# Peptides against a protein of PDB entry 1EMU: the designs that were tried, part 26

Target 1, 132 residues: chain A of PDB entry 1EMU
Amino acid sequence: PPYLKWAESLHSLLDDQDGISLFRTFLKQEGCADLLDFWFACTGFRKLEPCDSNEEKRLKLARAIYRKYILDNNGIVSRQTKPATKSFIKGCIMKQLIDPAMFDQAQTEIQATMEENTYPSFLKSDIYLEYT

## One batch from the design tools (peptide; made by RFdiffusion4, then SolubleMPNN)

Design b1_p12_8_s1 (from b1_p12_8 with P2S L8I N10E)
Fold by OpenDDE base, seed 2:
Structure b1_p12_8_s1 (fold): chain B 132 residues (1-132), chain A 12 residues (1-12)
Amino acid sequence: as target 1 above (132 residues)
Amino acid sequence: SSYEEEVIEELL
C-alpha cells in the first residue's frame, strides 16, 4: 500500500496527495507547515518556463515566495536557510533576474531539514501510525 | 501536483 512507500522515501510521500495531506497536518501541529509549502512553491516556480507571456507572473510569484518565506526572519524557512542563500535570492529579486533555478539551493536546504527532522518524526507520529 | 498548484495560486 502507498503508506508503506511513504516510509521508504520522502519523495514517495510528496508524490501522493494523501501523503501530503497527512504530512502537512503533522507539520501544522509542529508549527512548521511552511517547510512543505515553500518546497512546493519552489517546485511550482521552477516549472514555469520563462517567456514574454508569463514574465510578470513569474516575477510576481518570485517576489511572493521571497516576502513570505525568506524575508520573514521569524519564519521556519528563514531560520533553516543559510544567510548566503537568502542573500542570493534577495539579489535576484532586486535585480529582477528571475532564473527558474533561483530557489534551488534554498529548496535543497529545506528538503534536507525535512529529511533529517520532520519526515522521520512524521513516521513516528500518531497521525501516520493511526492511518496505517 | 494538485497541492503544488494550490500553493502557487495562493501566492499569486
Scores: peptide ipSAE 0.773, ipTM 0.968, DockQ to the pose 0.932
Fold by OpenDDE base, seed 1:
Structure b1_p12_8_s1 (fold): chain B 132 residues (1-132), chain A 12 residues (1-12)
Amino acid sequence: as target 1 above (132 residues)
Amino acid sequence: SSYEEEVIEELL
């Protein structure tokens, strides 16, 4: 069943809507749902192809991601990303150089955080175990 | 992803 695949890799968990739902519920209880939301925001942003018709939307989205997750010094995403990574993102926003890959490093760092902490904890959680 | 779209729409 799918829940067994979720235990094999974080990727398998994030590719399943039911898995996402359970994992997010767990993260909310841990006060770190922003890790998952940011990860998906980065993925969604990267998928937006740069073109004249998308320019305004992409800039708006980039700014929103920056303001909500990077600029907030008290947020878990900000705490789990390196200063150089955050500075780079800030630079992109200030210069209005909105490359599709501008959040890639931050996403990688947040993914590593999940892999090392919240994902293993989820597999040991009552939420996951009761589902199985 | 459905959730991906949900996150994006909430940000916009």
Scores: peptide ipSAE 0.773, ipTM 0.968, DockQ to the pose 0.938
Fold by OpenDDE base, seed 4:
Structure b1_p12_8_s1 (fold): chain B 132 residues (1-132), chain A 12 residues (1-12)
Amino acid sequence: as target 1 above (132 residues)
Amino acid sequence: SSYEEEVIEELL
C-alpha cells in the first residue's frame, strides 16, 4: 500500500496527495507546516516558464514567496535557511532578476530539514501509525 | 501536484 512507500522516501510521501494531507496535518500540529508549503511553492515557481507573458506573474509570485517565508524572521523557513541563501533571494527580488532557480538552494535546505527532522518524526507519529 | 497548485494560487 502507498503508506509503506511513504516510509521508504520523502519523495514518495510528497508525490501522494493523501500522504501530503497527513504530513501537513502533522506539521501543523508541530507548528511547521510552512516547511511543506514553501517546498511546494518553490516547485511551482520553478515550473513557470520565464517568458514575457509570465514576467509579472512570476515576479508577483517570487515576491509573495519571499515576503511570506524568507522575510519573516520568526518563521520556521527563515530559521532553517542559511543567511547567505536568504541574502541571495533578497538580492534577486530587489534587482528583479527572477530566475526559475532562484529558490533552489532554499528549497534544498528546507528539504534537508524535513528529511532530518520532521519526516522521521512523522513516521513515528500517531497520525501516521493510526493510518497504517 | 494538486496541492502544489493550491499553494501557488493562495500566494497569488
Scores: peptide ipSAE 0.773, ipTM 0.968, DockQ to the pose 0.933
Fold by OpenDDE base, seed 3:
Structure b1_p12_8_s1 (fold): chain B 132 residues (1-132), chain A 12 residues (1-12)
Amino acid sequence: as target 1 above (132 residues)
Amino acid sequence: SSYEEEVIEELL
């Protein structure tokens, strides 16, 4: 069953809508749902190919991601990303150089945080175990 | 994914 695949890799968990739902519920209880939301925001942003018709939307989205997750020094995403990574993103926003890959490093760092902490904890949680 | 789209729409 799918829940066994979730225990094999974070990737498998994030590829499953039911897995996402349970994992997010767990993260909310832990006060760190922003980790998951930011990860998906980065993925969604990267999928928007740069073109004339997307320019306004991409800039708006990039700024929104930056303001909500990177600029907020009290946020868990900001605390779990490197200063150099956040500085690079800020630079992109200020220069309006909105490359599809501009959040890649930040996403990688947040993914590592989940891999090392929240994902293993999820697999030991009542939420996951009760589902099995 | 569906949740991905939900996150994006909330930000916009």
Scores: peptide ipSAE 0.770, ipTM 0.968, DockQ to the pose 0.938

Design b1_p12_8_s2 (from b1_p12_8, 4 letters changed)
Fold by OpenDDE base, seed 4:
Structure b1_p12_8_s2 (fold): chain B 132 residues (1-132), chain A 12 residues (1-12)
Amino acid sequence: as target 1 above (132 residues)
Amino acid sequence: SPYVEEIMESLL
């Protein structure tokens, strides 16, 4: 069953809509759902290849991601990303140099946070165990 | 991913 795959890798969990739903519910209870939302935001942003017709959209999205997750000093994403990473993102925003990969390092750091902390905790949670 | 789309839409 899919829930066994979820326990084998975070990737398997995030590739499953039911897995995402349960994991996000868990993260909400822990006050850190933004980790998951940011991770998906980065994935979505990277998929938007730059072209003449989407520059404004990409800039607006980048600004939104930055303001919601990076600039918020009280946010879990901000606390779990390195200062140099956040500084780089800020620089990209200010210079309006919006490369598809501009959030990659931040996404990597947040993924590592989930791998090391929230994902293992989820697998031990009542939410997951009751589902199995 | 449907969830990616949901998150992206929520940002705009």
Scores: peptide ipSAE 0.742, ipTM 0.966, DockQ to the pose 0.930
Fold by OpenDDE base, seed 1:
Structure b1_p12_8_s2 (fold): chain B 132 residues (1-132), chain A 12 residues (1-12)
Amino acid sequence: as target 1 above (132 residues)
Amino acid sequence: SPYVEEIMESLL
């Protein structure tokens, strides 16, 4: 069943809508749902190919992601990303150089945080175990 | 991904 695949890899969990729902519920209880939301925001942003018609929209999105997750010093995403990574993102925003990959390093760091902490904890949680 | 779209829409 799918829930067994979720225990095999974080990737399998994040590819399943039911898995995402349960994992996000768990993260909300832990006060760190922003980790998952940021990860998906980065994925969505990277999929937007730059073109003349979406330049303004892409800039707006990049700014929104930056303001919500990176600029907030009290946020869990900010706490789990390295200063150099955040500085790079800030630089991109200030220079208005909005490459599709500008959040890749931050996404990698947040993914590592989930892999090492929240994902293993989720597999031990009542939410997951009750589902199985 | 439906959730990706949900997150992206929430940002705008």
Scores: peptide ipSAE 0.745, ipTM 0.967, DockQ to the pose 0.796
Fold by OpenDDE base, seed 3:
Structure b1_p12_8_s2 (fold): chain B 132 residues (1-132), chain A 12 residues (1-12)
Amino acid sequence: as target 1 above (132 residues)
Amino acid sequence: SPYVEEIMESLL
């Protein structure tokens, strides 16, 4: 069953809609759902290849991601990303240099945070165990 | 993925 694959890798969990839903519920209880939302925001953003038709949308999206997750110093994403990473993103926003990969380093750092903490905790949680 | 789309739409 899928839940066994979820325990094998975070990637497997994040590739499953039911897994995502369950994991997000857990993260909300832990006060850190923003980790997951940011991760997916980065994924979605990177998939938007620059072109004339989506340039404005990409800029708006980048700004929104920045304001919601990076600029908020009290947010968990901000706390779990390196200062240099955050400053780079800020620079991209200020310069309006919106490369599809501009959030890659931040996404990597947040993924590491999940891998090292929330994902293992999820697998030990009542939410996951009761689902199995 | 559906969730990616949900998150992106929520940001706009």
Scores: peptide ipSAE 0.744, ipTM 0.967, DockQ to the pose 0.789
Fold by OpenDDE base, seed 2:
Parts: structure tokens; sequence; C-alpha cells
Structure b1_p12_8_s2 (fold): chain B 132 residues (1-132), chain A 12 residues (1-12)
């Protein structure tokens, strides 16, 4: 069953709508749902191929991601990303250099945070265990 | 991913 695959890899969990729903519920209780939301925001942003018709949209989206997750010094994403990574993103925004990969390093760091702490904790949670 | 789309829409 799918829930067994969720325990085998974070990727399997994040590729399943039911898995995402349960994991996000758990993260909300832990006050760190922004980790997951930011991860998906980065994925969605990278999928947008730059072209003349979506340039303004991509810039607006990049600014929104930056302001919501990176600029907020009290936020969990900001606390779990390296200063150099945040500075790079700020630089991209200020210079309007909006490469599809501009959030890749930040996404990697947030993914590592989930792998090391919240994902293992989720697999031990009542939310997951009661679902199985 | 449907959730990707949901997050993107929430940001704009």
Amino acid sequence: as target 1 above (132 residues)
Amino acid sequence: SPYVEEIMESLL
C-alpha cells in the first residue's frame, strides 16, 4: 500500500496527495508547514519556462516566494536556510535575474531539514500510525 | 502535482 512507500522515501510521500495532506497536517501542528509549502513553491517555480509572455508573472512569483519565506527572519524557512543562500536569492530579486533554478539551493537545504527531522518524526506520529 | 498548483495560486 502507498503508506508503506511513504516510509521508504520522502519523495514517495511528496508524490502522493494523501501523503502530502497527512504530512502537512502534522507539520501544521509542529508549526512548520512552511517547510513543505516552500518546497512545493520552489518546484512549481522551476517548472515555469521563461518566455516573453510570462516574464512579469515569474518576477512577481519570485518576489512573493522571497518575501513570504526568505525575508521573514522569524520564519522556519529563513531559520533553516544559510545566510549565503538567502543573500543570493535577494540578489537575484534586486537585479531581476530570475533564473528557473534560483531557489534550488534553498530547496535543497529545506529538503535536508525535512529529511533530518520532520519526516522521521512524521513516521512516528499518531497521524501516520493511525492511518496505517 | 495538484498541491504545487495550489501553492502557486496562493502566492499570486
Scores: peptide ipSAE 0.744, ipTM 0.967, DockQ to the pose 0.792

Design b1_p12_8_s3 (from b1_p12_8, 4 letters changed)
Fold by OpenDDE base, seed 2:
Structure b1_p12_8_s3 (fold): chain B 132 residues (1-132), chain A 12 residues (1-12)
Amino acid sequence: as target 1 above (132 residues)
Amino acid sequence: MEYEEEVIESLL
């Protein structure tokens, strides 16, 4: 069953809408749902192909991601990303150099945080165990 | 994929 695959890899969990729902519920209780939302924001942003018709949308989205997750020093995403990574993103925003990969390093760092902390904890949580 | 789109739309 799918829930067994979720325990094998974070990728399997994030590729399943039911898994995402349960994991997000857990993260909300832990006060760190922004980790998951930011991860998906980065993925969605990277998929937007740069072109004339997407330029305004991509810039708007990049700014929104930056303001919500990176600029907020009290946020969990900001606390779990390196200063150099945040500085690079700020630079891209200020210069309006919106490369599809501009959030890749930040996404990697947040993914590592989930892999090392929240994902293992989720597999031991009442939410996951009661679902199984 | 579905949740990804939801997150993106919430930011726009």
Scores: peptide ipSAE 0.772, ipTM 0.960, DockQ to the pose 0.928
Fold by OpenDDE base, seed 3:
Structure b1_p12_8_s3 (fold): chain B 132 residues (1-132), chain A 12 residues (1-12)
Amino acid sequence: as target 1 above (132 residues)
Amino acid sequence: MEYEEEVIESLL
């Protein structure tokens, strides 16, 4: 069953809509759903190839990601990303240098946070265990 | 993915 693959890797969990749903429910209870949302925001942003047709959308999205997750010093994403990473993103926004990879480092750091903390805890949670 | 799209749309 898919839930067995979820326990093998975070990647498998995040590649399954049912897995995402359960994991997000768990994260909400832990007050850290923003970790998952930010991760997917970064993935979605990176997929938007720079071109005339999506330039406005990309800029708007980049600014929204920055304001919601990076600029908020009290947010969990901000707390779990390194100062240099946040400074780089801020620089990109201020200079309007919107590269598809501009959130890659932050996404990596947030992924590491999930790998080391929330993902293992999820596998021990009642939510996951009850599903199995 | 479905959830990815949901997150992006929520930010736009």
Scores: peptide ipSAE 0.772, ipTM 0.961, DockQ to the pose 0.933
Fold by OpenDDE base, seed 1:
Structure b1_p12_8_s3 (fold): chain B 132 residues (1-132), chain A 12 residues (1-12)
Amino acid sequence: as target 1 above (132 residues)
Amino acid sequence: MEYEEEVIESLL
């Protein structure tokens, strides 16, 4: 069953809408749902390839991601990303140089945080175990 | 992915 695959890799969990739902519920209880939301925001942003028709949308989205997750020093995403990574993102926003990969390093760092902490904890949680 | 789109839409 799918829930067994979720325990084999974070990738399997994040590729399953049911898995995402349960994992996010767990993260909300832990006060760190922003980790997951930011991860998906980065993925969605990267898929928006630069062109004349979506430049304004891409800039708006980049600014939104920055303001919500990076700029907030008290946020879990900000606390789990390196200063140099955040500074790079800020620079891109200020210079309006919006490369599709501008959030890649931050996404990698947040993914590592999930792999190391919240994902293993999820597999031990009542939410996951009761689902199985 | 459905949730990905949901997150993006919530930011715009």
Scores: peptide ipSAE 0.772, ipTM 0.961, DockQ to the pose 0.936
Fold by OpenDDE base, seed 4:
Structure b1_p12_8_s3 (fold): chain B 132 residues (1-132), chain A 12 residues (1-12)
Amino acid sequence: as target 1 above (132 residues)
Amino acid sequence: MEYEEEVIESLL
Protein backbone atom coordinates (compact mmCIF):
# COMPACT_ATOMS: atom_id res chain seq x y z
CA PRO B 1 0.00 0.00 0.00
CA PRO B 2 1.03 3.61 -0.53
CA TYR B 3 1.78 4.22 3.14
CA LEU B 4 4.59 1.69 2.96
CA LYS B 5 6.14 3.59 0.09
CA TRP B 6 5.94 6.74 2.18
CA ALA B 7 8.21 5.10 4.71
CA GLU B 8 10.74 4.21 2.05
CA SER B 9 11.45 7.76 0.94
CA LEU B 10 10.38 11.34 1.45
CA HIS B 11 10.04 11.58 -2.30
CA SER B 12 7.35 8.92 -2.28
CA LEU B 13 5.51 10.72 0.46
CA LEU B 14 5.61 14.06 -1.34
CA ASP B 15 4.44 12.45 -4.57
CA ASP B 16 1.18 11.31 -2.98
CA GLN B 17 -1.66 13.69 -2.19
CA ASP B 18 -2.84 11.56 0.70
CA GLY B 19 0.68 11.39 2.03
CA ILE B 20 1.06 15.14 1.73
CA SER B 21 -2.19 15.69 3.59
CA LEU B 22 -1.18 13.43 6.44
CA PHE B 23 2.35 14.78 6.64
CA ARG B 24 1.10 18.36 6.62
CA THR B 25 -1.29 17.59 9.45
CA PHE B 26 1.65 16.31 11.44
CA LEU B 27 3.76 19.33 10.58
CA LYS B 28 0.98 21.69 11.62
CA GLN B 29 0.88 20.08 15.03
CA GLU B 30 4.63 20.57 15.23
CA GLY B 31 4.31 24.20 14.17
CA CYS B 32 6.33 23.72 11.01
CA ALA B 33 3.91 23.25 8.14
CA ASP B 34 5.73 26.07 6.38
CA LEU B 35 8.57 23.68 5.61
CA LEU B 36 6.30 21.70 3.33
CA ASP B 37 4.53 24.68 1.86
CA PHE B 38 7.82 26.38 1.08
CA TRP B 39 9.15 23.26 -0.57
CA PHE B 40 6.17 23.10 -2.88
CA ALA B 41 6.28 26.83 -3.48
CA CYS B 42 9.85 26.48 -4.69
CA THR B 43 8.94 23.60 -6.97
CA GLY B 44 6.00 25.47 -8.41
CA PHE B 45 8.04 28.59 -8.91
CA ARG B 46 10.82 26.75 -10.73
CA LYS B 47 8.30 25.26 -13.13
CA LEU B 48 7.17 28.66 -14.35
CA GLU B 49 8.78 29.41 -17.67
CA PRO B 50 10.74 32.64 -17.69
CA CYS B 51 9.29 34.67 -20.53
CA ASP B 52 7.96 38.14 -21.14
CA SER B 53 4.36 37.08 -20.57
CA ASN B 54 5.17 35.53 -17.19
CA GLU B 55 7.56 38.17 -15.92
CA GLU B 56 5.09 39.97 -13.71
CA LYS B 57 3.61 36.78 -12.33
CA ARG B 58 7.02 35.31 -11.58
CA LEU B 59 8.20 38.46 -9.85
CA LYS B 60 5.03 38.62 -7.79
CA LEU B 61 5.35 35.00 -6.77
CA ALA B 62 9.03 35.34 -5.95
CA ARG B 63 8.30 38.34 -3.76
CA ALA B 64 5.51 36.48 -2.01
CA ILE B 65 7.72 33.49 -1.28
CA TYR B 66 10.47 35.76 -0.04
CA ARG B 67 8.21 37.83 2.19
CA LYS B 68 6.35 34.91 3.70
CA TYR B 69 9.14 32.43 4.30
CA ILE B 70 12.54 34.10 4.06
CA LEU B 71 12.01 37.59 5.41
CA ASP B 72 10.11 36.34 8.44
CA ASN B 73 12.91 35.78 10.92
CA ASN B 74 10.50 34.10 13.31
CA GLY B 75 9.50 31.51 10.74
CA ILE B 76 10.73 27.95 10.66
CA VAL B 77 11.93 28.27 7.07
CA SER B 78 14.05 31.29 7.88
CA ARG B 79 15.52 29.52 10.89
CA GLN B 80 16.39 26.45 8.83
CA THR B 81 18.06 28.26 5.94
CA LYS B 82 21.60 29.58 6.01
CA PRO B 83 22.23 33.31 6.15
CA ALA B 84 24.12 33.25 2.87
CA THR B 85 21.21 31.53 1.18
CA LYS B 86 18.73 34.05 2.47
CA SER B 87 21.01 36.92 1.49
CA PHE B 88 21.25 35.58 -2.04
CA ILE B 89 17.48 35.39 -2.34
CA LYS B 90 17.13 38.89 -0.96
CA GLY B 91 19.61 40.09 -3.53
CA CYS B 92 17.67 38.51 -6.35
CA ILE B 93 14.47 40.16 -5.17
CA MET B 94 16.05 43.58 -4.76
CA LYS B 95 17.76 43.42 -8.13
CA GLN B 96 14.68 41.87 -9.75
CA LEU B 97 16.85 39.08 -11.10
CA ILE B 98 14.26 36.34 -10.94
CA ASP B 99 16.03 33.21 -12.09
CA PRO B 100 14.01 29.97 -11.98
CA ALA B 101 16.70 28.47 -9.76
CA MET B 102 16.87 31.32 -7.26
CA PHE B 103 15.22 29.24 -4.50
CA ASP B 104 17.02 25.99 -5.26
CA GLN B 105 19.57 26.21 -2.47
CA ALA B 106 16.93 27.17 0.06
CA GLN B 107 14.72 24.32 -1.07
CA THR B 108 17.64 21.94 -0.72
CA GLU B 109 18.29 23.10 2.81
CA ILE B 110 14.64 22.79 3.79
CA GLN B 111 14.46 19.36 2.20
CA ALA B 112 17.47 18.32 4.25
CA THR B 113 15.74 19.57 7.37
CA MET B 114 12.71 17.46 6.59
CA GLU B 115 14.80 14.41 5.72
CA GLU B 116 16.80 14.62 8.92
CA ASN B 117 14.12 15.66 11.38
CA THR B 118 10.43 16.00 10.57
CA TYR B 119 10.15 13.12 8.12
CA PRO B 120 11.62 10.52 10.48
CA SER B 121 9.52 11.94 13.30
CA PHE B 122 6.43 11.68 11.15
CA LEU B 123 7.02 7.99 10.57
CA LYS B 124 7.10 7.51 14.33
CA SER B 125 4.06 9.69 14.95
CA ASP B 126 0.65 8.57 16.09
CA ILE B 127 -0.78 10.21 12.99
CA TYR B 128 1.14 7.97 10.63
CA LEU B 129 1.00 4.83 12.73
CA GLU B 130 -2.74 5.08 13.22
CA TYR B 131 -3.15 5.47 9.48
CA THR B 132 -1.26 2.24 8.82
CA MET A 1 0.33 18.20 -8.35
CA GLU A 2 -2.84 19.35 -6.65
CA TYR A 3 -1.20 20.60 -3.50
CA GLU A 4 1.58 22.36 -5.37
CA GLU A 5 -0.97 24.34 -7.31
CA GLU A 6 -2.86 25.11 -4.14
CA VAL A 7 0.24 26.54 -2.51
CA ILE A 8 1.11 28.65 -5.52
CA GLU A 9 -2.40 30.04 -5.81
CA SER A 10 -2.42 30.90 -2.13
CA LEU A 11 0.65 33.06 -2.64
CA LEU A 12 -0.71 34.99 -5.62
Scores: peptide ipSAE 0.774, ipTM 0.961, DockQ to the pose 0.935

Design b1_p12_8_s4 (from b1_p12_8, 4 letters changed)
Fold by OpenDDE base, seed 3:
Structure b1_p12_8_s4 (fold): chain B 132 residues (1-132), chain A 12 residues (1-12)
Amino acid sequence: as target 1 above (132 residues)
Amino acid sequence: SSFEEEVIEELL
């Protein structure tokens, strides 16, 4: 069953809508759902290929991600990303250089945070264990 | 994914 695959890798968990739902519920209880939301925001942003028709949308989305997750010093995402990574993103926004990969390093760092802490904790949680 | 689209929609 899919829940067994979720225990094998974070990737398997994030590829499953039911897995995402349970994991997000767990993260919300832990006060760190923004980790997952940011991760998916980065993925969605990267999928938007640059072109004349979506330039405004991409810029708007990049700014929204920056303001909500990176600029917020009280946020879990900001606390779990390196200063150099955040400054790079700020630079992209200020220069209006909106490359599809501009959030890649930040996404990697947040993914590492989940791998190290919240994902293992989820597998030990009542939410996951009761589902199995 | 559906969740991915949901997150983006909320940001826009």
Scores: peptide ipSAE 0.664, ipTM 0.958, DockQ to the pose 0.941
Fold by OpenDDE base, seed 1:
Structure b1_p12_8_s4 (fold): chain B 132 residues (1-132), chain A 12 residues (1-12)
Amino acid sequence: as target 1 above (132 residues)
Amino acid sequence: SSFEEEVIEELL
């Protein structure tokens, strides 16, 4: 069943809507749902191909991601990203150089945080074990 | 991903 694959890799968990739902519920209980939301925001942003018709939308989205997750010094995403990474993102926003890959390093760092902490904890959680 | 789209829409 799918839940066994979720235990094999974080990637398998994040590729399954049911897995995402359970994992996000767990993260909410832990007060760190922003980790997952940011990760998906980065993925969604990167998928938007730069063109004349979506330039304004991409800039708006980049600013929103920056303000919600990076600029908030008290947020878990900000706490789990390196200063140089956050500085680079800020620079992109200020210069309005909105490359599809501008959040890649931050996403990588947040993914590592999940891999090392919340994902293993999820597999030991009541919500996951009761589902199985 | 449906969740991905949901997150993006909430941000915009």
Scores: peptide ipSAE 0.667, ipTM 0.959, DockQ to the pose 0.944
Fold by OpenDDE base, seed 2:
Structure b1_p12_8_s4 (fold): chain B 132 residues (1-132), chain A 12 residues (1-12)
Amino acid sequence: as target 1 above (132 residues)
Amino acid sequence: SSFEEEVIEELL
């Protein structure tokens, strides 16, 4: 069943809508749902193909991601990303150099945070175990 | 992902 695949890899969990829902519920209880939201924001942003018709949209989205997750020094995403990574993103925003990969390093760092802490904890949580 | 789209729409 799908829930067994979720325990095999974070990737499998994030590819399943039911898995995402349960994991996000768990993260909200832990006060760290922003980790998952940011991860998906980065993925969605990277999928937007640069072109004349969506340039303004991409810039707006990049700014929104930056302001919500990176600029907030009290936020968990900001605390779990390296200063150099945040500085790079700020530079991209200020220079309006909006490359599809501009959040890749930050996403990698947040993914590592989930892999090392919240994902293992989720698999031991009542939410997951009661679902199985 | 539907959740991916949801997150983006909330940000915009």
Scores: peptide ipSAE 0.663, ipTM 0.958, DockQ to the pose 0.938
Fold by OpenDDE base, seed 4:
Structure b1_p12_8_s4 (fold): chain B 132 residues (1-132), chain A 12 residues (1-12)
Amino acid sequence: as target 1 above (132 residues)
Amino acid sequence: SSFEEEVIEELL
């Protein structure tokens, strides 16, 4: 069953809507759902084709991601991203250089945080174990 | 991903 694949890799978990739902519920209880939301925001942002027709949308989205997750010094995403990474993102926003890859490093760092901490904890959680 | 789309729409 899919839940066994979830235990094999975070990628498998994040590719499954049921897995995402359970994992997010767990993260919310841990006060760190923003890790997952940010990760998906970055993925969605990167998928947007840079062109004239969606330039404004991409800029708005980039600003929203920055303001919600990076600029918030009290947020878990901000705490789990390196200063140089956050500085780079800020620079992109200020210069309006909205490259599809501008959040890649931050997403990588947040993914590493999940891999090393919340994902293993999830697999030991009552939420996951009761689902199995 | 449906969740991905949901997150983006909430940000916009």
Scores: peptide ipSAE 0.663, ipTM 0.958, DockQ to the pose 0.940

## One batch from the design tools (peptide; made by RFdiffusion4, then SolubleMPNN)

Design b2_p13_1_s1 (from b2_p13_1, 5 letters changed)
Fold by OpenDDE base, seed 1:
Structure b2_p13_1_s1 (fold): chain B 132 residues (1-132), chain A 13 residues (1-13)
Amino acid sequence: as target 1 above (132 residues)
Amino acid sequence: SPYVEEIIEELLS
């Protein structure tokens, strides 16, 4: 069943709507749902290919991601991303150089955070175990 | 991904 695949890899969990729902519920209880939301935001942003028709949308989205997750110094995402990474993102926003890959390093760092602690904890949680 | 779209829509709202 799908829940067994979720335990095999974070990737499998994040590719399943039910898995995402349960994992996010767990993260909310832990006060760190922003980790997952940011990860998906980065994925969505990268999928927007740069062109004249979506330039405004891409800039708006980049700024929104920056303001919500990076600029918030007390946020979990900000705390789990390196200063150089955040500085690079800030620079992109200020210069309006909105490359599709501008959040890649931050996404990688947040993914590592999830892999190292929240994902393993989820697999030991009542939420996951009761689902199985 | 439906969840991706949800997050993007929320950020752009």
Scores: peptide ipSAE 0.718, ipTM 0.962, DockQ to the pose 0.796
Fold by OpenDDE base, seed 5:
Structure b2_p13_1_s1 (fold): chain B 132 residues (1-132), chain A 13 residues (1-13)
Amino acid sequence: as target 1 above (132 residues)
Amino acid sequence: SPYVEEIIEELLS
């Protein structure tokens, strides 16, 4: 069943709608759902093709991601990303250099945080165990 | 991903 694949890799969990729902519920209880939301925001942003028709949308989205997750020094995403990474993103926003990969390093760092902490904890949680 | 779409729409709203 799918829940067994969720225990094999984080990617398997994040590729499953039911898995995402359960994991996000767990993260909300832990006060760190922003980790998952930011991860998906980065994925969505990277998928937007740079072109004239998408320029306004891409800039708006990049600014929104920056303001919500990076600029907030008290947020969990900001606390779990390195200063150099946040500085780079800020620079891109200020210079309006909106490369599709501008959030890649931050996404990697947040993914590592989930891999090392929240994902293992989820697999030991009542939410996951009751589902199995 | 449906969840990606949800997050993006929230950010752009």
Scores: peptide ipSAE 0.717, ipTM 0.962, DockQ to the pose 0.798
Fold by OpenDDE base, seed 2:
Structure b2_p13_1_s1 (fold): chain B 132 residues (1-132), chain A 13 residues (1-13)
Amino acid sequence: as target 1 above (132 residues)
Amino acid sequence: SPYVEEIIEELLS
């Protein structure tokens, strides 16, 4: 069943709508749902191809991601990203240089946080175990 | 991913 694949890799969990739903519910209870939301935001942002029709949307989205997750020093995403990474993103926003890969390093750092902490905890949670 | 679209829409709202 799909839930067994979720235990094999975080990628399998995040590629399943039911898995995402359960994992997000768990993260909300732990006060760290922003980790997952930020990860998906970065994925969505990277998929937007730079072109005339997407320029305004991409800039607005980049600014929104920055303001919500990076600028907030009290947020879990900000606490789990390196100062140099956050500084780089700020620089891109200020210079309006919004390369599709501008959030890649931050996404990698947040993914590592999930891999090392919240993902293993989820597999031991009542939410996951009751589902199995 | 449907969730990706949901997050982006929320951020752009």
Scores: peptide ipSAE 0.718, ipTM 0.962, DockQ to the pose 0.795
Fold by OpenDDE base, seed 4:
Structure b2_p13_1_s1 (fold): chain B 132 residues (1-132), chain A 13 residues (1-13)
Amino acid sequence: as target 1 above (132 residues)
Amino acid sequence: SPYVEEIIEELLS
């Protein structure tokens, strides 16, 4: 069943809508749902192909991601990303150099945080275990 | 991913 695949890899969990729902519920209880939301935001942003017609949209989205997750020093995403990574993102925003890969390093760092901490904790949580 | 679309929509709203 899918829930067994969720325990085998974070990738399997994040490819399953039910898995995402349960994991996000867990993260919300832990006060760190922003980790998952940021991860998906980065994925969505990267998939938007740059072109003249969506330049403003991409800039708006990049700014929104930056303001919500990176600029907020009290946020968990900001606390779990390295200063150099955040500085790079800030630079991209200030220069309006909105490369599709501009959040890649931050996404990698947040993914590592989930892999090392919240994902293992989720698999030991009542939310997951009661679902199984 | 439906969740990706949801997050993007929220950020752009």
Scores: peptide ipSAE 0.718, ipTM 0.962, DockQ to the pose 0.795

